# Designs tried in a protein design run: peptides against a protein of PDB entry 3H8D. Part 86

Target 1, 122 residues: chain A of PDB entry 3H8D
Amino acid sequence: DMKRQQRFFRIPFIRPADQYKDPQNKKKGWWYAHFDGPWIARQMELHPDKPPILLVAGKDDMEMCELNLEETGLTRKRGAEILPRQFEEIWERCGGIQYLQSAIESRQARPTYATAMLQNLL

## One batch from the design tools (peptide; made by RFdiffusion4, then SolubleMPNN)

Design b2_p16_5_s3 (from b2_p16_5, 9 letters changed)
Fold by OpenDDE base, seed 2:
Structure b2_p16_5_s3 (fold): chain B 122 residues (1-122), chain C 122 residues (1-122), chain A 16 residues (1-16)
Amino acid sequence: as target 1 above (122 residues)
Amino acid sequence: as target 1 above (122 residues)
Amino acid sequence: EKLPIDEWLEERLKAL
């Protein structure tokens, strides 16, 4: 559905093991989300000490945020919402195009705005 | 074309008459633009001392920015790019939906992402 | 302010 609003968010996180360390030793990770309307379409996690984690709706539902956009409170979290390109740039660098493509080819991806855009691009 | 990137920008302007006045007397207006790919689809001007000006591609080409997005330098201007909703909220408050709708009905609007979205909404 | 997403993410990180 072309009329669904595409919204992107990013929030930082601190590793559980670093919670009580000095600020200088708290390595920050980043959690990214793409919402296609009320539901998450893509999720991405930048960890300071491990490879990025890429997740797409349909394939990775069990690891993705199950809350709808309104339930998350993301729209009310100051500084959380980002421009589409701010998400896509990181997604691309992390191999997101290939990841989503493979999910489509294996019929694991739930159709979303992201799947539609990629299929138009290829 | 669904794959065209939708990008939104806002820059302030000072009225010509206020250019050389004290900062306190320089009433700031706002210039808004929606680019559908490289070309402007909608333009909006918030003036401090007159009603908003709404412009849509096809109908108002002569009053709109004729530069393509790259030529404008907007993508390189710090703080100029805004979230889609930051544009749409103002657009809606200024009567942009009705303005664009009328342009479509009169066959004056050039087909853009904006026209397509509105037609899907109604 | 701690939002539901903050709580969700905290639990997500514990599971990793």
Scores: peptide ipSAE 0.482, ipTM 0.646, DockQ to the pose 0.811
Fold by OpenDDE base, seed 5:
Structure b2_p16_5_s3 (fold): chain B 122 residues (1-122), chain C 122 residues (1-122), chain A 16 residues (1-16)
Amino acid sequence: as target 1 above (122 residues)
Amino acid sequence: as target 1 above (122 residues)
Amino acid sequence: EKLPIDEWLEERLKAL
């Protein structure tokens, strides 16, 4: 639905185990989110010590942010919002297209802007 | 078409008459562009000394950037790319919705992502 | 400022 605004966000994180280490020993991760209107459509996590985590609405709801966009405060968090391509570039690099495609084919994905876009590209 | 990437850009400009003035006397304008895939769909100009200029593909082709996105070098210009909402907020404030709507109704607008989105919102 | 998303993410990271 072209009515829903597509917004993308990225926030850094430090592993719990590194919270009290010296700054040079705090390995940084990145949490990414794609919101299709008020609800998250895709979530992605780049960890410094393990493979990326890809999550798509419908399939991975229990691991994804349950807060609507306004509830998250992301729109009020300085520097959190990123360009669509800044999300998509990492998403693609991490195998997100294949991940979402598989979720669609298995009927696990909830229809979102992301699923629609993928289906139009294929 | 959901296949085409929607990208938005903003670059400052100084009026020709102010080019050689002291920095404090150089009134800054802003040039905005919405590219629907490789081609510009909307162009907007905020001037320090005159009303905003709104331009839409099909209607205002002769006044709009004729270069495709890659030719512009905008994708390589640091700080030029902006969030969709950063464009849309100004577009709306300047009366862009009405401008584009009128262009559609008069059959002057070329179909773009912008026209499609507007038609889905109304 | 610690936002709800910050709290959410902290909890998520603890669960991983």
Scores: peptide ipSAE 0.482, ipTM 0.653, DockQ to the pose 0.809
Fold by OpenDDE base, seed 1:
Structure b2_p16_5_s3 (fold): chain B 122 residues (1-122), chain C 122 residues (1-122), chain A 16 residues (1-16)
Amino acid sequence: as target 1 above (122 residues)
Amino acid sequence: as target 1 above (122 residues)
Amino acid sequence: EKLPIDEWLEERLKAL
């Protein structure tokens, strides 16, 4: 449903192996989420030591946040919410368009705002 | 074209009559803009001493920002860009849905992302 | 403040 609110979030993380290291040795990653209404549509992870991870609803549900938006507390986390383009810029740079397109073509993607928008662009 | 980027901005303004007054006597207003790609789709003004002003492309072009987004410099103004919901919350509270709907019904509204989204909701 | 998302992400990272 295209009338649902689209909200985007980003939070930093530290690798488990680095959590007890001195600050200078804590390599930071970034976790991104696109929520289509209360439910996640896309998830993206920038890791300090490996390629980006791109995830789309339907295809990657087992790896994606299963909490609804309210349950996450993201809307209450200061500085977590980001502008759409702040998400999309990274998504595009990481090959997200191709990734989502392939998920649609393989019938693995659950219909979301993201799938609809991509289909409108193509 | 729904594939265009939607961007929202807010900047404060001071009434002309207050511009030379002491800070405590400068009643602040807020100017909002929704850009559908490079072109404005909606404009909204919160005034300290009069009702909100709502403006939609096509109907209110003479009162709306005539500059394209790049010309405005808004994208380069720190703190000017806001989240979609930050705009929509105020828009809705001020009766923007009804205002835009009436503009559509009267055939005054220029087709924009805003008109398309509203039509999808109704 | 530690939120549910923070806890979720910690577990996610352990699973990687």
Scores: peptide ipSAE 0.481, ipTM 0.651, DockQ to the pose 0.774
Fold by OpenDDE base, seed 3:
Structure b2_p16_5_s3 (fold): chain B 122 residues (1-122), chain C 122 residues (1-122), chain A 16 residues (1-16)
Amino acid sequence: as target 1 above (122 residues)
Amino acid sequence: as target 1 above (122 residues)
Amino acid sequence: EKLPIDEWLEERLKAL
């Protein structure tokens, strides 16, 4: 169903090892999520010291947020919600299109808005 | 086609009569637009001294923005793009659901993402 | 305030 609301979120994080360091010594990461209705469709993590992590529903369920959107509190977290393009630009830059395509081809991806959109573009 | 990108924009305007007044004497209005892909689907105007204006594609074409999204320059205007809910909350508060419903029932509304969404909710 | 997503992310980061 492509009529579910698509919502995107981004929150910063600090590495556990940096939590007690001075601000100048804390390196920020960024956690991104795409929710297709109440459930996550894509997750993306930008880490300060390792490659980006891309995750898609079906394939990566064990590593993705299991909370429904309301349970996360993301809609109540000021500044967390972002525009679709703010997510997609990073997703594309990180190779997300190829990642999701591979997940679809291997039949690992659960059908979501994201899979449907990709199948329309290719 | 519900797979077109839905994008929302808001820009302030000042009444022509206020253009040369001191800032404290200028009353701001707000212009809102929903683009369904390249073309406008809904337009909304909040005026400081008169009722809101609601416009829907098909019914109100002559009063709505005739430029495609790229021609408007809205995507290049910093701070103009808004989240879907930032548009929808105002739309709902202004009676937009009833307005669009009436346009559909009278066969005046051009099919858009907006009309499809409403027909799914009712 | 600390939200469930904040707690979830903290645990996620510990596992990495």
Scores: peptide ipSAE 0.478, ipTM 0.639, DockQ to the pose 0.829

Design b2_p16_5_s4 (from b2_p16_5, 9 letters changed)
Fold by OpenDDE base, seed 1:
Structure b2_p16_5_s4 (fold): chain B 122 residues (1-122), chain C 122 residues (1-122), chain A 16 residues (1-16)
Amino acid sequence: as target 1 above (122 residues)
Amino acid sequence: as target 1 above (122 residues)
Amino acid sequence: EKLPIDEWLEERLKAE
């Protein structure tokens, strides 16, 4: 449904192995999410020591946030919400278009705003 | 074209009559813009002493920003860009949906992302 | 403030 609000979020994280290290040794990662209404459509993780992780609804549900947007508290987390382009820029750099396209073609992707936009673009 | 980037901006303004007044007497207004790609789709003005002004492309071109997005420099102005919902919340409160709908029905509105979204919603 | 998303992410990262 195109009438749902699209909201994007980013929060930093520290690797579990670095949690008890001195500040200088805590390598920071970034967790990104695209919510299509109350439900996640895309998730993306920038890790300090491994390749980016891209996830799309339908295909990667088991690895994606199962909480609805309200449950996450993201809308109440200061500085978490980002502009659409701030998400898309990273998504594109990480090969997200190809990833989502492949998920659509394989019938693994759940229809979301993301799939609709991609299908309109191509 | 739905594949164009939607970007929203807000900047404060001071009434001309208040420009040379002491800070306490400068009533602040807010200028809002929705750009559908490089071109403005909607403009909105919150005034401290008069009703909000709503403007839509096609109908109100003579009263709207004639500069393309790059020409405005808005993308380079710190703090100018806002989230879509930050625009839409005000737009809705000010009767923007009805205003745009009327412009569509009267054949005055130029097709934009805004018109498309409204038509999908209704 | 630690939010549900923070707790979720901590567990997610442990599973990776």
Scores: peptide ipSAE 0.456, ipTM 0.659, DockQ to the pose 0.770
Fold by OpenDDE base, seed 4:
Structure b2_p16_5_s4 (fold): chain B 122 residues (1-122), chain C 122 residues (1-122), chain A 16 residues (1-16)
Amino acid sequence: as target 1 above (122 residues)
Amino acid sequence: as target 1 above (122 residues)
Amino acid sequence: EKLPIDEWLEERLKAE
């Protein structure tokens, strides 16, 4: 739905095992979210010590943020909102196009802005 | 065309009359641009001493940036790129919806992402 | 400020 605003967010995290270590020994990860209106469409996690995690609505609902955008507080978190391309660049590098494409083909993906854009591109 | 990336930019300007004044006597304006792929779709100017200027492709081509996005260097200007909502919020406050709507109705507006979005909204 | 997303993410990371 083109009426829904597409908004993208990124926040850093420290893995639980490093939480109590000295700053120099903390490895930072990044959590990304694409919201299609109030609901998450894509989620992505960059970890310092394991492969990226890609998640798409419909297929991966159980692992994705269940909060609507307002509930997350992301819009109130200074510096969290990012440009669309800042999300897409990482998404593409991580193989997100293929991941979402496969989810669509297998009928696992819920229709979102992201699925519509991909279907337009292909 | 949904394949074209929508990118938004904002840069400050100092009016020519203030160029040689002391910093405290320079009034800053803001120049905004919405690019639908390589070409500008909307332009907006906030002035410290006159009403905002709204411009849309097709209608106002002669007053709008004639350079394609790559030629502008905006993508290489640190801090120039802004979020879509940062553009849209100001656009709306300045009466941009009505301005673009009127341009569409009078057949003055060139079809762009912006016109498509507005036609979807209305 | 710790927001709901911060709490959610902490729990998510624990589960991984």
Scores: peptide ipSAE 0.456, ipTM 0.657, DockQ to the pose 0.793
Fold by OpenDDE base, seed 2:
Structure b2_p16_5_s4 (fold): chain B 122 residues (1-122), chain C 122 residues (1-122), chain A 16 residues (1-16)
Amino acid sequence: as target 1 above (122 residues)
Amino acid sequence: as target 1 above (122 residues)
Amino acid sequence: EKLPIDEWLEERLKAE
């Protein structure tokens, strides 16, 4: 739906195992989110010591943020919001296009802005 | 068109009269642009010493940037690209909604993403 | 400031 805002966010995280280590030993991961209006459409996690995790609405709902955008507080978190390309660049690098495509083909993907855009791309 | 990227940019400018003044006396203005795909849809200028200037495609073509997005080099200018809301906040504050609405009503506005969104808003 | 998203993410990471 063209009326819904597409908004993207990124926040860092520290691995649980590094929580109490010296700052120099705290390896930072990155949590990314794409919100299609109030609801998350895609989620991505860059981990310092394992492969990236890609998640798409409909298929991966149980692993994705269930909070609506307003509930998250992301729009109030300074520095969290990023440009669309800042998300898409990483998404593409991590194989997100193929991941979402497979979810669409298997009918696991909930229709979102992301699914619509990919349908037009292919 | 949902397929076209909506991209927003902001760059500072110095008034011609201040060009050769001391740095402390160079009052900075701001030039804003909304590109609907490769073509400018809206332009806005914040001046330090006069009212803001609002421009919309179709109506104000002769006063707007005639370069396509790629020609401008904006996408390669560090710090130039901004979030949609960073543009819209200023646009709204300057009376952009009413300005665009009037352009639509008078049939002066070229159809853009901006015109479509406003039509849905009202 | 700790926001709900921060709390959510903390719990998410524990579960991984």
Scores: peptide ipSAE 0.457, ipTM 0.650, DockQ to the pose 0.816
Fold by OpenDDE base, seed 3:
Structure b2_p16_5_s4 (fold): chain B 122 residues (1-122), chain C 122 residues (1-122), chain A 16 residues (1-16)
Amino acid sequence: as target 1 above (122 residues)
Amino acid sequence: as target 1 above (122 residues)
Amino acid sequence: EKLPIDEWLEERLKAE
């Protein structure tokens, strides 16, 4: 149902190995999530020292957040929610369109708002 | 088409009578807009000295912004774009649900994302 | 405060 609320979130993280280093020696990563209603549709991670990770529902379920939106607490985390374009711009820059397209073509993607949007765009 | 991008904006305004007053004597209002794709679906104004104004597409076209989203320059105005909930919370508080419902029932509302959402909610 | 998402992310990062 394309009438479900689409919500996007971003939170920073520090590498486990850096957790006890001085602030200037902590390299920050970013975790992104797109929720299609209560469930995650896309997940994305920007790491300071390795390639970005892109994940889509259906294909990457075992690596994606399994908590529903309310369970995550993201809606209660100040500063976590972002605008759609703030997610999409990074997603596109990381090759997310091609990644999701491949997941659809291989029949690995679960239908979501994201798959519907791509199928409408291409 | 419910696949159109829904975007929300808020900008402050100063009453014309206050334009040349000292800053502490300028009462600020707020202008809100919901764009369903390129065209406005809902408009809302919070005034410092009079009741809020609610407007919906179809019913209030002559009073609403007639520019398409690109023409407004809102997408290029830093700090103007807001999250859906930042719009909806004010909309609901001002009685927007009832206002839009009445516009639908009277056949005055143009079908938009907003009308579709309300019809799905009620 | 630490939220469930914070805990989840910490565990995921350990596995990477």
Scores: peptide ipSAE 0.451, ipTM 0.651, DockQ to the pose 0.830

Design b2_p16_6_s1 (from b2_p16_6, 5 letters changed)
Fold by OpenDDE base, seed 2:
Structure b2_p16_6_s1 (fold): chain B 122 residues (1-122), chain C 122 residues (1-122), chain A 16 residues (1-16)
Amino acid sequence: as target 1 above (122 residues)
Amino acid sequence: as target 1 above (122 residues)
Amino acid sequence: SLERFEAWFEERLKAL
């Protein structure tokens, strides 16, 4: 629905195993989220030493953030919110289009702004 | 159209009359733009000493940026691109909703993402 | 709150 605001966020993380290592050995990962209104539509995780993880609403709910946008406090965290393209560029590079497409075709995806956009694009 | 990327930009400007004054006397204004794909949909100007200027495609074409997005170079200018809400917050504060609504009702507005969103909202 | 998110996030990181 065009009434829902699309907002994107990015947060760096250090793996738990690296937290007590020297700074040079703390490899940084990145957590990304796309919120379609109050609820997450897509989640993405970039890791320093393993393949990206792509998650879409409906299919991957158990691995995705269950907090609504307000609960997360992300809109009030400086530097967390990013431009749409800053999310989409990474999403596309990681194979997100195909991942979401497959979720739609298998009827696993919950309808979101992301599913609507993809179905319009293809 | 959902296929078109919505992008927002903000640039400070110094009034021509202030350009040769001491820094303390150079009052800064702000130029805002909303691009619906390659073409501008909304433009907004905040001034230090006069009311905001609101402009919408179709109605105010002669006063708006006639360059397409690529021609402006804004996407390559560091710090120019802003989040949608950073535009919308100011737009709303300046009376942009009513301005665009009036343009739609008078049949002066060119259909854009902005007009579609407003018509969906109201 | 951001604190709740951070808690969730830490748990998520452990699962990775």
Scores: peptide ipSAE 0.389, ipTM 0.626, DockQ to the pose 0.798
Fold by OpenDDE base, seed 3:
Structure b2_p16_6_s1 (fold): chain B 122 residues (1-122), chain C 122 residues (1-122), chain A 16 residues (1-16)
Amino acid sequence: as target 1 above (122 residues)
Amino acid sequence: as target 1 above (122 residues)
Amino acid sequence: SLERFEAWFEERLKAL
């Protein structure tokens, strides 16, 4: 249902191995999530020194956040919510369009707002 | 079409009569806009010393922004774009739900994402 | 709760 609210979030992280290092030696990564209504549709992880990770619902469920949006508490975490474009710009740069397209073509993707938008675009 | 991108904006304004006053004597208002795809769906204006103004597409076209989103340049104005909830919270507090409902019931409202969401809620 | 998310998140980070 395209009427569901689309909400996007971003959270910085420090690698566990860097947690006790001096600040200048802590490389920061970024975790991104797109929720289509209560459930996650896309997840993206940027790392300081390895390739980004792209994940889509249906295909990558075991690696994605299994909590519904309310359970995450992300809506109550100050500064976590971001604009759609703040997610999409990164998603596009990381090859997200091609990744999701492949998931659709292989019948691995669960239908979401993201799959619908892509099918509308192509 | 519920697949259209929903984008929200907020811009401060100073009353014309206050434009040449000292900073402490300039009362600031706020202009809000909801764009459903390229065209405005809702507009809202908060004033420092008079009631808020609520406007909905179809009913209040002559008072609302007539430019499409691209023409406004709002997407290129730093700090103008806001989260959906940043718009909706104010909209709700100002009686926007009732205002839009009345516009729908009187057949004055043009169908938009906003009208669809309201009809989904009620 | 945010605590549950943080727990999940920490485990996710370990898996990376």
Scores: peptide ipSAE 0.387, ipTM 0.619, DockQ to the pose 0.834
Fold by OpenDDE base, seed 1:
Structure b2_p16_6_s1 (fold): chain B 122 residues (1-122), chain C 122 residues (1-122), chain A 16 residues (1-16)
Amino acid sequence: as target 1 above (122 residues)
Amino acid sequence: as target 1 above (122 residues)
Amino acid sequence: SLERFEAWFEERLKAL
């Protein structure tokens, strides 16, 4: 729905095992989220030494943030919000289009802005 | 339409008269644009020493950027693109809601994402 | 709240 705002966020992280290592030994990851209105539509996790994790609403609910957008406080966290393309560029590079398409075709995906846009693209 | 991406941009400018002055005497303004898909929906200009200028599609076409989004090159200009709220915050402070509402009521505004969102707000 | 997110996030990180 056009009424729902699409908002994107990115948060860096250090693996728990690296927390107390020297800076040169702290490998940084990135957590990404796409919110379709109040509810998460896509989640993506980049790791320094393993494959990216792609998650879509409906299919991957158990691994995705269950907090609604306002509950997260991300809209109030400085530097957390990113431009749509900053999310999509990484999503596409990581095979997100294919992942979401497969989730739709297998009837696992919950309809979101993301699913709608994909169906416009294809 | 949900299919059209909403993108926002901001560019600083120096008044022509100040171009060759010392830095302390160059008064900076700000040019803002909201593109609804390929076409501009709103334009806003902040000045250091005069009232802001608010412009909406349909009503103010002659004063607004006539280039479509791709023609502007703004999507390729580093630092030009801003978050929606970075635009809306200034728009609201400058009386943009009332300006757009009046343009709608007088039947001067071309329907855009901006007009639709306003009508959802009111 | 951001605190709630941080709690969720930390738990998520442990699961990665």
Scores: peptide ipSAE 0.387, ipTM 0.615, DockQ to the pose 0.856
Fold by OpenDDE base, seed 4:
Structure b2_p16_6_s1 (fold): chain B 122 residues (1-122), chain C 122 residues (1-122), chain A 16 residues (1-16)
Amino acid sequence: as target 1 above (122 residues)
Amino acid sequence: as target 1 above (122 residues)
Amino acid sequence: SLERFEAWFEERLKAL
């Protein structure tokens, strides 16, 4: 329900192909996750050389983190947790509202805090 | 309702009596606020030389920030916003659960996200 | 654990 804790995380990454390159040739990406209680609700990936990837629970489960929040250890990783707005700002810029709305309308989205907020906004 | 955005803030302060002293003689305190949507739900003050001050909406309105969130400018102050757990950790250590519970039981607490969470926990 | 996440994450990165 709406009383579940909403927590957001961000982790930088280097593409596997760039792992062994000089620092100047390593292009950084960013992985984001929104957890609605123990379970992931949204996932987002920013890439240095391709469009962002947006994922929502129900629709994109196979590409999203299947670990519950506690299993991830993210709450214990220093600097990983971010403010809600730090997630939402990027989500909005990447077309996340439209993406989630389409998933709801197609009945692909699993109900989450995110879907509830969107349906409250619309 | 529970869909209101929960936002938390922290600001350091120097006691008025220490304002004109050398840096080494300025003892820093911390001011905390929890906003349930536009309105403050909890306030907390850590002092270098006296017990913490805990305040909850309804009971302590006269001692709490009377400005709505937008009026405070806190959302625009760099470094002021903190994670929920950064607030809750201090709140719990200072006896905030008991304080809020007592305020609820005495019917002094105004219903907020904080009161709802506590009543969900108990 | 963070180790399990790291393992998942590495596999995810390979899929990107």
Scores: peptide ipSAE 0.385, ipTM 0.617, DockQ to the pose 0.832

